Peptides against a protein of PDB entry 3V4L. Designs and how they scored, part 187

Target 1, 386 residues: chain A of PDB entry 3V4L
Amino acid sequence: GQPLAKDKVALLIGNMSYWEHPKLKAPLVDVYELTNLLRQLDFKVVSLLDLTEYEMCNAVDEFLLLLDKGVYGLLYYAGHGYENFGNSFMVPVDAPNPYRSENCLCVQNILKLMQEKETGLNVFLLDMCRKRNDYDDTIPILDALKVTANIVFGYATCQGAEAFEIQHSGLANGIFMKFLKDRLLEDKKITVLLDEVAEDMGKCHLTKGRQALEIRSSLSEKRALTDPVQGAPCSAEALVRNLQWAKAHELPESMCLKFQCGVHIQLGFAAEFSNVMIIYTSIVHKPPEIIMCDAYVTDFPLDLDIDPKHANKGTPEETGSYLVSKDLPKHCLYTRLSSLQKLKEHLIFTVCLSYQYSGLEDTVEEKQEVNVGKPLIAKLDMHRGL

## One batch from the design tools (peptide; made by RFdiffusion4, then SolubleMPNN)

Design b2_p20_3_s3 (from b2_p20_3, 8 letters changed)
Fold by OpenDDE base, seed 3:
Structure b2_p20_3_s3 (fold): chain B 386 residues (1-386), chain A 20 residues (1-20)
Amino acid sequence: as target 1 above (386 residues)
Amino acid sequence: DEEEELLKKGAKIVSMAADL
């Protein structure tokens, strides 16, 4: 029969906004598009941008809590990275220059922990460099991996080689994701699918002799990303997993705020990623005696590091939200919260209404505090140790 | 494809490695 997955879980990490390293662009689009494709494949997807070392460790720990016997686990990473002695290191955004293994996440350590969960399939898609880091001579003493015959690595590049993105003036995929996305929905053994992606990438004139996909596999079974999830969660563990994932993806409900002046504001929320949310405000009712009114959001928790200069924009794009703009209501003010993993407390903020009455020159302000609880990934207390 | 022509018109390949 066709193999069945007990469940399917993916962690996608895109690091771009490095502190001490060159900024990347492709991971934004790559994580977003891969999230949408994996959701069509019935994956439970956690999608995270711009993680520190500590935040990456916690994201991996939460991902491992979703894994169990016969579950398909997929880890995708796009960002800076290196490979020393056959160990792949993902570089967090806060990594020093030069970075070392103690500042980075070892993929083979994650694989070891996935094997302890008795997973049905382990897929790693690594869109990062595999060049040796000459500043890190640490030979990791890794415990011997179990012989599980269920491991697939798709590396965006060859051993000792660089991976590239293409700098466009606009948004573009990385080279690996450009070819992967076109085949990801195919009902094929994952190693066959990746081999076809390698052939397609090999036709690209830009990457010839610079970047080629490498597949490393021990996969003995005909497992595909299209493999159906085993029906209704009959186990207590499957119910717990579903509840844990659902917590990380729960948006605040849309709110209608009523001000004393009689203005009504719609406050809405949209997810761009598991750690990125757009807040939008719109005037839904205005008394005729009020000639002008604007509703802006302010007084965010300090942990979110919200620059007021980037808040309350007339378009999603002016906030840095380019991907979900089409799905957002028009004629709002938009604010992008890009670091929800940093939220230690409830998301409490102020909605301020500035308005003018007909025949009065002075503007009046009314304020209303809003508590929306912990949105999205902020329900996973990723910062309990800080 | 029109995308490949856009790539040729001045797209710079950037390493996903830090400049070591």
Scores: peptide ipSAE 0.045, ipTM 0.588, DockQ to the pose 0.730
Fold by OpenDDE base, seed 4:
Structure b2_p20_3_s3 (fold): chain B 386 residues (1-386), chain A 20 residues (1-20)
Amino acid sequence: as target 1 above (386 residues)
Amino acid sequence: DEEEELLKKGAKIVSMAADL
C-alpha cells in the first residue's frame, strides 16, 4: 500500500540579517514559497526568519515536540553554514566572525533527536555552504545514529563546496529553491524527486562547475512528501500536536477601535511568517468635521526592537513586507513585527489617533492601549530561561 | 550581460592575520 504519515511537520529557518557576516536575501523568498508548498502537502509548517543561536535551539526544541512515532519531519535551512568532518553546521544571525561549532547548530544532532522520536521520515534540505571552516578544529563527538532507513539529505551543494544566491535587484529564489519549487508537489519518492531537481539545477549555466545538488539517503521505503496523513481518529498525541501547532499560528482577532471624536479604526493582523506579523490600521469611519486623520501604532515592547522610522508606513513594502502585500487591505498604515520570537510578555501597544478639526489649526491626539496577547510563535515562549 | 554577482552562503572567514 502507499505509505501513510501519522502527521507531517516542517521547520523552515531562513537566516539573512547576520550581524558579523554578509547579509543574504534569498532565504526570505525561499522560506515563504516552501511554506506555501508544504502547506499544500498537508504539512504543519513553522517558518522562522533571522534567529539567534538561542532562538534556533528553541525553534528546534519546539519542532521536536511536534514529532512522534511515524510523523514526517522536514527541516529546511537557508543561510550561512559550513561542514566539518561530515557534520553540517547552521550559522545563527548572532554568530561571531569567525564562527565555530559552539556558535552553531549541528544538523546531525537534530537528526539524532528526530530518531529518538521514532519519526516515519526525516528530510533535511540544507541551502548553505558545505565548505570546511578552518577556524573550527572541533571534532563533534556525536552519538551513533540509529539504523532507521528513513533519512534524506538534500544539500544545495557538494561536500566541501559553496552554495550561492544570485544577487538580483528584486526578490528572487536561491538556486536550490528555484528548482525545488517546480518539483516539490510531485507524487514521487523523495529521493527521486530530489534527483530530478539535481538534473534541473545541473542545466543552470550560472552554477555549472560551482554548485550541484548532493543527495544523501538511507530510505528503504517509497516515501513521498505527498504521502497522505493518516486520517483516522487522532491519537491524544496527534491532538496535542495539532493544538500546539495551531497555538503557534493563531493571529490576534481584528479589532474595531472607537475614539471619543467619533473616528472608528480597524486594527488588523497578518502573518508573513511564524515570527513575522504585519499590523495594519485603517480609518473605517470619520466624522465630516475631521479634515485629517491618521492612526499610528506606538509603544511596542522593547524586546521587539521596533524602529519608529520603519513603523506606520503607507505601504507594506516600505516596512520590508514584499511577499504578503497583495493579500493585505489597501490604504492602511502598516507596521512589520519581524522578531515575535523575542516577545516575553503580551503584545501591548498604543494606537494613537492624530486628527484635525475643520477650522482648528492644532492637531488633537487620542490614545488607546491594545493588548493582543501572544501572537503566533510568541505563544511558544521561545525565550523561557532568559 | 549583467554579471550576476554570486553571494556565498558561507562567510568568507577573513583571517585577520593578513594585516600583520
Scores: peptide ipSAE 0.268, ipTM 0.705, DockQ to the pose 0.082
Fold by OpenDDE base, seed 2:
Structure b2_p20_3_s3 (fold): chain B 386 residues (1-386), chain A 20 residues (1-20)
Amino acid sequence: as target 1 above (386 residues)
Amino acid sequence: DEEEELLKKGAKIVSMAADL
């Protein structure tokens, strides 16, 4: 019969805004496009941008809680990285210069923990460099991996080589994702799919002699990303997994705020990533005696590090939200909340209405406090050390 | 200077479109 997945879970991490290292751009587009494709494949996807070491550890721990016997696990990483002695290291955004293994996440440690869950398939897609870091002399004594015959690595580059992104003035995929996205929905064994992606990359003049896809697999069975999920959750563990993922993806409900002047505001929420949310405000009713009327959001929790100069923009693009702008309502003010993983408390903020009456020069202000609870990934207490 | 150039080579390199 066709192989069945007990469930399908993916963790996607895109690190771009490094503190001590060159900033990247491609991981934004790559994580977003891969999220949408994996959702079409019935994956439960957690998508995270710009994680610290601590936040990456917690994201991996939460991902491992979603894994169980016969579950398909996929880890995608786009960012800085290195490979020492066949161990792949993902570099967090807060990594020092130079970084070492103690500042980074070892993919083979994650694989060990995934093998303990008795997963049906383990896929790693690593869009990072595989060059040796000569500043890290640590030889990890990893415990021997189990022989599970269900592991697939897709490396964006060969062992000891570099992975690149092309600097464009606009939004562009990384080299690996550019080719992967065109094949990802194909009903093929995952190794065959990745071999076709490798052939497509090999035809590209940009990658010739610089970057080539490497596939490492122990996969003995014909398993595909298209393999159907086993029907209704028949176990308590499957129900817990579904509830945990649903909590991490629950948006606040849209609200209609009514002000004393008779202005009505619609407050709405959209997810860009599991840790990135857009707030938008629109004037849905204005009395005719009010000639000017603007609705601003302010007084965000300090943990979110929201600069007021980047809030309340006339377009999603002016907030840095280029990907979801087509799916947002028009004629709003937009605010992008990045780093929702940093939120320890409820998201409480102020909606400030500024307005002017016909024939009065002075502006009037009315304020309402809004509590939307913990949105998206902020429901996972990623700040509490387990 | 030379040590900072070596670190850039361990990370995912941003290439300008002219160098590819």
Scores: peptide ipSAE 0.092, ipTM 0.603, DockQ to the pose 0.079
Fold by OpenDDE base, seed 5:
Structure b2_p20_3_s3 (fold): chain B 386 residues (1-386), chain A 20 residues (1-20)
Amino acid sequence: as target 1 above (386 residues)
Amino acid sequence: DEEEELLKKGAKIVSMAADL
C-alpha cells in the first residue's frame, strides 16, 4: 500500500539579521515559499525568522513535542552555518564573532532527539555553509545514532564547501530553494526528488564549481513528502499535537472598536510567519462633523522592541512586509510585529484615535486598550524557563 | 552583465587580529 504518515510536522528557521555577522536576504523568501508548499502537502508548519540561541533551542523543543511514532518531521534551516567533523552547526542571530559549537545548534543532536520519538521520516534541509570553523576545536562527543533507516539530509552544498545566495536589488530565493521549490510537490521518494534538484542545480552556471547539492540518506522505505496523513486524529496524542500546532497558528479575531466621538475602527491581524504578525487599522465609520481622523497603535510590550517610527505605516512594504502585502486589505495603517517569540505576557496595546471637529482647530484624542491574548508562536510559552 | 554578487551563507570569521 502507499505509505501513510501519522502526521506531518515542519520547523522552518530563517536567520538573516545577524548581530555580529553579514546580513542575509534570501531566508525571508525561502522560508515563506517553503511554508506555502509544505502547507499544500498537509504539513503542520512552524515558520520562524531571526532567532537567538535560546529561541532556537525552544523552537526545536516545541517541534520535538509535535513529533511522535510514525510522524514525518522536516527541519529546514537557512542562515549561517559550519560543519566540523561531520557535525552541522546552525548559527543563531546573536552568535558572537567568532562563534563556537557552544553558541550554535548541532543538527545531529536534534536528529538523536527525533529518533527517540520513533518518527516515520526525518528530513533535514540545510541551506548553510559546510566549511570548517577553525576557531572551534570542540570535538562533539555525539551519542551513537539509532539505526532507524528513515533519515534524509539535503545539504545545499558539499562537505567543506560554501553555500550562496544571489544578491539582487529585489526579493530572491537562495540557490538551493530556487531549484527545490520547483520539485517539492512531486509524488516521488524524497531521495529521488532531491537527486533531481541536484541535477537542476548542476545545470546552473552560477553554481558550477561553487555549490552542489549533497544527499545523505539511510531511507530504506519509499517515503515521499506527498504521502497522505492517516485519517482523522483518533488518538489522544494526535489531538494534543493538533491543539499544540493550532495554538502556534491562532490569530486574534478581527474587532470593531467604537470611540465616544462615534468613529468606528476595524482592527485586523495577519500572519506573515509564526513569529511575525501584521496589525492593520482602518476607519470604517466617521461622523460628518469629524473632518480628519487617524487611528494609531501604540504602547506595545517592551519585550517586542517595537520602534514607533516603524509602526503605523501607510503600506505593508514600509513595515518590511513584502510577501503578504497582496493578501492584506488596502487603505489601512500597518504595523509589523517581527519578534512574537519574545512576548512573555498577553499582547496588550493602545489604539489611539486622533481627530478634529469641523470649526475647531484643536485635535482631540481618545484611547482604547486592546488585549488580544498570546498571538501565534507566543502561545507556545517559549520563555517558561526564564 | 550585472555581476551577480554571491553572498556566502557562512560568516567570514573576521579575525579581530586584522585591526591590529
Scores: peptide ipSAE 0.269, ipTM 0.714, DockQ to the pose 0.085

Design b2_p20_3_s4 (from b2_p20_3 with A1M E8K R16F E17A S19D)
Fold by OpenDDE base, seed 5:
Structure b2_p20_3_s4 (fold): chain B 386 residues (1-386), chain A 20 residues (1-20)
Amino acid sequence: as target 1 above (386 residues)
Amino acid sequence: MEEEELLKEGAELVSFAADL
């Protein structure tokens, strides 16, 4: 029979906005494109941008809670990284310069924990450099990995080599994602799919002799990313997994705010990533006696680190949202919340209506507080250590 | 875009390497 996945879960991490290291661009588009493809493959996808060490640890821990016997797990990482003694290290955005293993997440440690879950398939896609870090003299005494089948590594590059992005017209794509995305939906054994991606990358003149895909596999079964999910969640564990994932993807409901002056505002929410949300406001009704009115969002929780100068933009693109702008309503004011993983409390903010009456020079303000609970990834309370 | 078009349009290949 066709192999069945008990469920499919993916964690995608894209680190770009490093504090002490060169900024990257490709992880934004690559995480977004991969998210959309994996959703078409019936994966439960958590997509996260610009994580600190602590936030990356918590994201991995929450991902591991979604894993169970016969579940397909996929971890994608795009960012800075290194490889010492065959151990791969993912570099958080807050990593010092130079970074060490103590500041980074070891992929082989994550693999060990995934093996304990008896997963049906483990896929690691590592879009990072594999150069040695000469500032890290630590040999991680990794506990011996269990001799388990159904592990696949796709490394964007060879040992000791670099991974690259192509920058064009202000956008960037990783070389690995450029070729991976064209094949990811194919009903093939995952190692055969990645081998075809490696052949396609091997024809690339830009990266020829600079980057080559490496596949490491213990996959003894025919497993594909296209393998169907086993039907309705019959187990308590499957119900819990579905509820945990649903919590991390629940947007606030759109609201209609009514002000005393008779102005009505539509407040809406859109997800760009699991930790990135766009808030948008529009005037849906204005009394004829009001000549001008604007609706601003303000008074956000300090944990979100929102600069008011970047809030309430006339376009999604002015907020740095280029990917979801086509799906957003037009003629709004837009605010991008890019750090929802930092939110400890409910998302409470103020909608401020500024307006002017015909024949009055003075601007009038009305304010309403809005509580939307914990949006998206903020429902997982990633800031609470287990 | 084909690789030859990207090269003609001045696409840059940027490494994910950190400056350590």
Scores: peptide ipSAE 0.377, ipTM 0.847, DockQ to the pose 0.798
Fold by OpenDDE base, seed 4:
Structure b2_p20_3_s4 (fold): chain B 386 residues (1-386), chain A 20 residues (1-20)
Amino acid sequence: as target 1 above (386 residues)
Amino acid sequence: MEEEELLKEGAELVSFAADL
């Protein structure tokens, strides 16, 4: 019979906004595109952008809580990275220059922890450089891996080589994701699928002799990303996993705010990623006596590091949201919250209505405080331990 | 987009390498 997954869980991390390293662009689009594809494959996807070392550790810990016996686990990473002595290191956005293994997450440590969960399949897709870091001579003492025969590594590049992005019109895609996305939905053994992606990438003249996909696998079974999830959640653990994932993806409900002047505002929320939310405001009713009327969001928690210069934009694109703009209502003011993992408390903010009456020169303001609880990933309390 | 279209439109190949 076709193999069955007990469940399917993916953690996707895209690091681009490095503090001490060159900024990347591809991880934004690549994490988004892969999220949408894995959702079509019935994966529970957690998608996270721009994580610190601490936040990456917590994201991995929360991902491991979603893993259990026979669950398919997929980890995707796009960002800076290195490989020393066959160990792959993912570089957090707060990593110093130069970084060391103590500042980074070792993929083989994550694999060990996934093997302790008795997972049905472990897939690592690593869209990062595999050059040696000569500033880090640390050999991680890794415990011996179990012989589980359910491991697949897709490396975007060969050992000692660089991974690349194609930058075009202000957007970028990683070379690996460019070819992976075209085949990811195919009902094939994951190693066969990745081999076909390697052949497609090998035809690319841009990366010829610079980047080639490497597949490292110990996979004794014909497992595919298309493998169906085993039935209704029959176990307490499966129910807990489903609830935990659902909790991490719950948006605030849209609100209708009524102001004393008779203006009505719709406040809406959209998820771009598990840690990135767009707030949008729209005027749904305005008395005819009010000639000008704008609804601004302000007074965000300091933990979110919201620059007012990037808030309350006339387009999603002006906030840095290029991917979900088609699905958003038009003619709103938009604010992008890109660091929801940093939220320790409830998301409380102010909606400020600025308006002018016909024949009055003075602008009037009315304010309402809004508490939307903990949106998306903020419900997981990824800061537990600070 | 085909590779030839990307090249014609001035697509740039940028490394993920950190400047260490």
Scores: peptide ipSAE 0.360, ipTM 0.838, DockQ to the pose 0.761
Fold by OpenDDE base, seed 3:
Structure b2_p20_3_s4 (fold): chain B 386 residues (1-386), chain A 20 residues (1-20)
Amino acid sequence: as target 1 above (386 residues)
Amino acid sequence: MEEEELLKEGAELVSFAADL
């Protein structure tokens, strides 16, 4: 019979905004496109951008809590990375220059922990460079991996080689994701699918002799990303996993704010990623005596590091939100919260209504505080160790 | 076709390499 997954869980990490290293662009689009494809495959997807070492560790720990016997686990990473002695290291955005293994996450350590969960399939998709880091002389003493015969690595490049992105008109796509996305929905054994992606990438003239996909697999069974999830969650653990994932993806409800002047504001929320939310405001009712009015959001928690110059934009694109702009209502003011993983407390902020009466020169302001609880990934309390 | 069009439109191939 076709293999069944007990559940399917994916963690996608895209690091771009490095502090001490060159900034990347492709991880934004690549994580978003892969998230949408994996959701069509009935994966529970956590998608995270621009994580520190601590935040990456916590994201992996939360991902491991979602894993159990017969669950399919997929880890995708796009960012800086290196490979020493056959161990792959993912580089956090706060990593020093030069970075070492102590500043990075070892993929083989994550694999060990996934094997302890008795997972049905372990897939690693690593869109990073695989050059040796000569500043890291650490030979990791890794414990021997179990013989689980359910491991697949898709490396965007060969050992000692670089991964690349194509930059055009301010956007970028990784070469690996460009070819992976076209095949990801195919009902094929995951290694066969990746071999076809490797053949497609091998026809690309831009990367010929610079980047080639490497597949490393012990997968003895015909398992596919298309394999159906087992029906009713039969275990208490499956219910807990479903609830935990659902909490990490719950948006605040849209609300109608009423001001004393008689203006009504619609406040809405959209998810771009598990740690990135767009807030939008619109005037839904205005008394005729008010000639102009705008609804600004302000007074955000300091942990979110929101620059007011990037808040309250007339378009989603002006906030840096290019991907979800088509799904957002028009004629709003937009604010992008890109670091929800840093939110320790409830998201409390102020809606400031600025307005002018007909025949008065002075602008009037009214303010209303809004508490939306912990949105999206902020429900997982990734900070509990700081 | 697509790759040559991208290059003609000024698309650049950028490495994920860190400058270490």
Scores: peptide ipSAE 0.379, ipTM 0.848, DockQ to the pose 0.875
Fold by OpenDDE base, seed 2:
Structure b2_p20_3_s4 (fold): chain B 386 residues (1-386), chain A 20 residues (1-20)
Amino acid sequence: as target 1 above (386 residues)
Amino acid sequence: MEEEELLKEGAELVSFAADL
């Protein structure tokens, strides 16, 4: 019979905004495109950008809680990384220069933990460099992996080589994702799919002799990312998993705020990623005696590191949101919250209405505090260990 | 876009390598 997944869960991490290292661009688009494709494949996707070491550890822990016997687990990482002694290290955004294994997440350690969950399939897609880090002389003593015939690694590049992005018109895509996205929906054994991606990448003149996809697999069964999820959740654990994922993806409801002056504001929310939300405000009703009227969001929790200079933009693109801008209402003010994982408390902020009456030069302000609870990934309390 | 078109439009290939 066709293999069935008990469930399908993916963690996608894209690190770009490094503190002590060159900034990347491709992880933004690549995580977004991969998220949309994996959702079409009935994966429960957690998509996270710009994680610290601590946040990456917590994201992996939460991902592992979603894994169980016969579940398909997929980890995608795009960012800086290295490979020492056949161990792949994902570099967090807060990693020092130089980074070491103590500052990084070892993929093979995550694999060990996935094997303990008795997963049906373990897929790692690593869009990172595989150069040796000569500043890290640590030989990781990895515990012996269980012999499971269900592991697939897709490395964007060969051992000792670099991974690349193509930058064009201010956007970038990773070379690996450029080719992976065209085949990801195909009903093929995952190793066959990746082999075809490797052949497509091998035709790329830009990366010829610089980057080549490497497949490492123990997968003995014909398992595909297209394999159907087993029907109604038959276990309490599956129900808990579904609820946990749903909580991590719950947006605040859109609100209509009414001010004393008679102005009505629509306050809306959109998810770009599991940790990235756009707030948008629009004037939906204005009394005719009010000639100018703007609705700003302010007084965000300090944990979010929101620079007011980057808030309340006239376009989503001015916030750094290029991907979801088509799905957003037009003629709003937009604010991008890019670090929802840092939120310890409820998202409380102020909506400030600034307006002028006809024939009065003085600007009047009215303020309303808004509590939207914990949006998206903030519901998982990824900070519970601090 | 074909790779030749991307190159003609000034697309750059950037490494994910960190400057260590």
Scores: peptide ipSAE 0.366, ipTM 0.842, DockQ to the pose 0.813

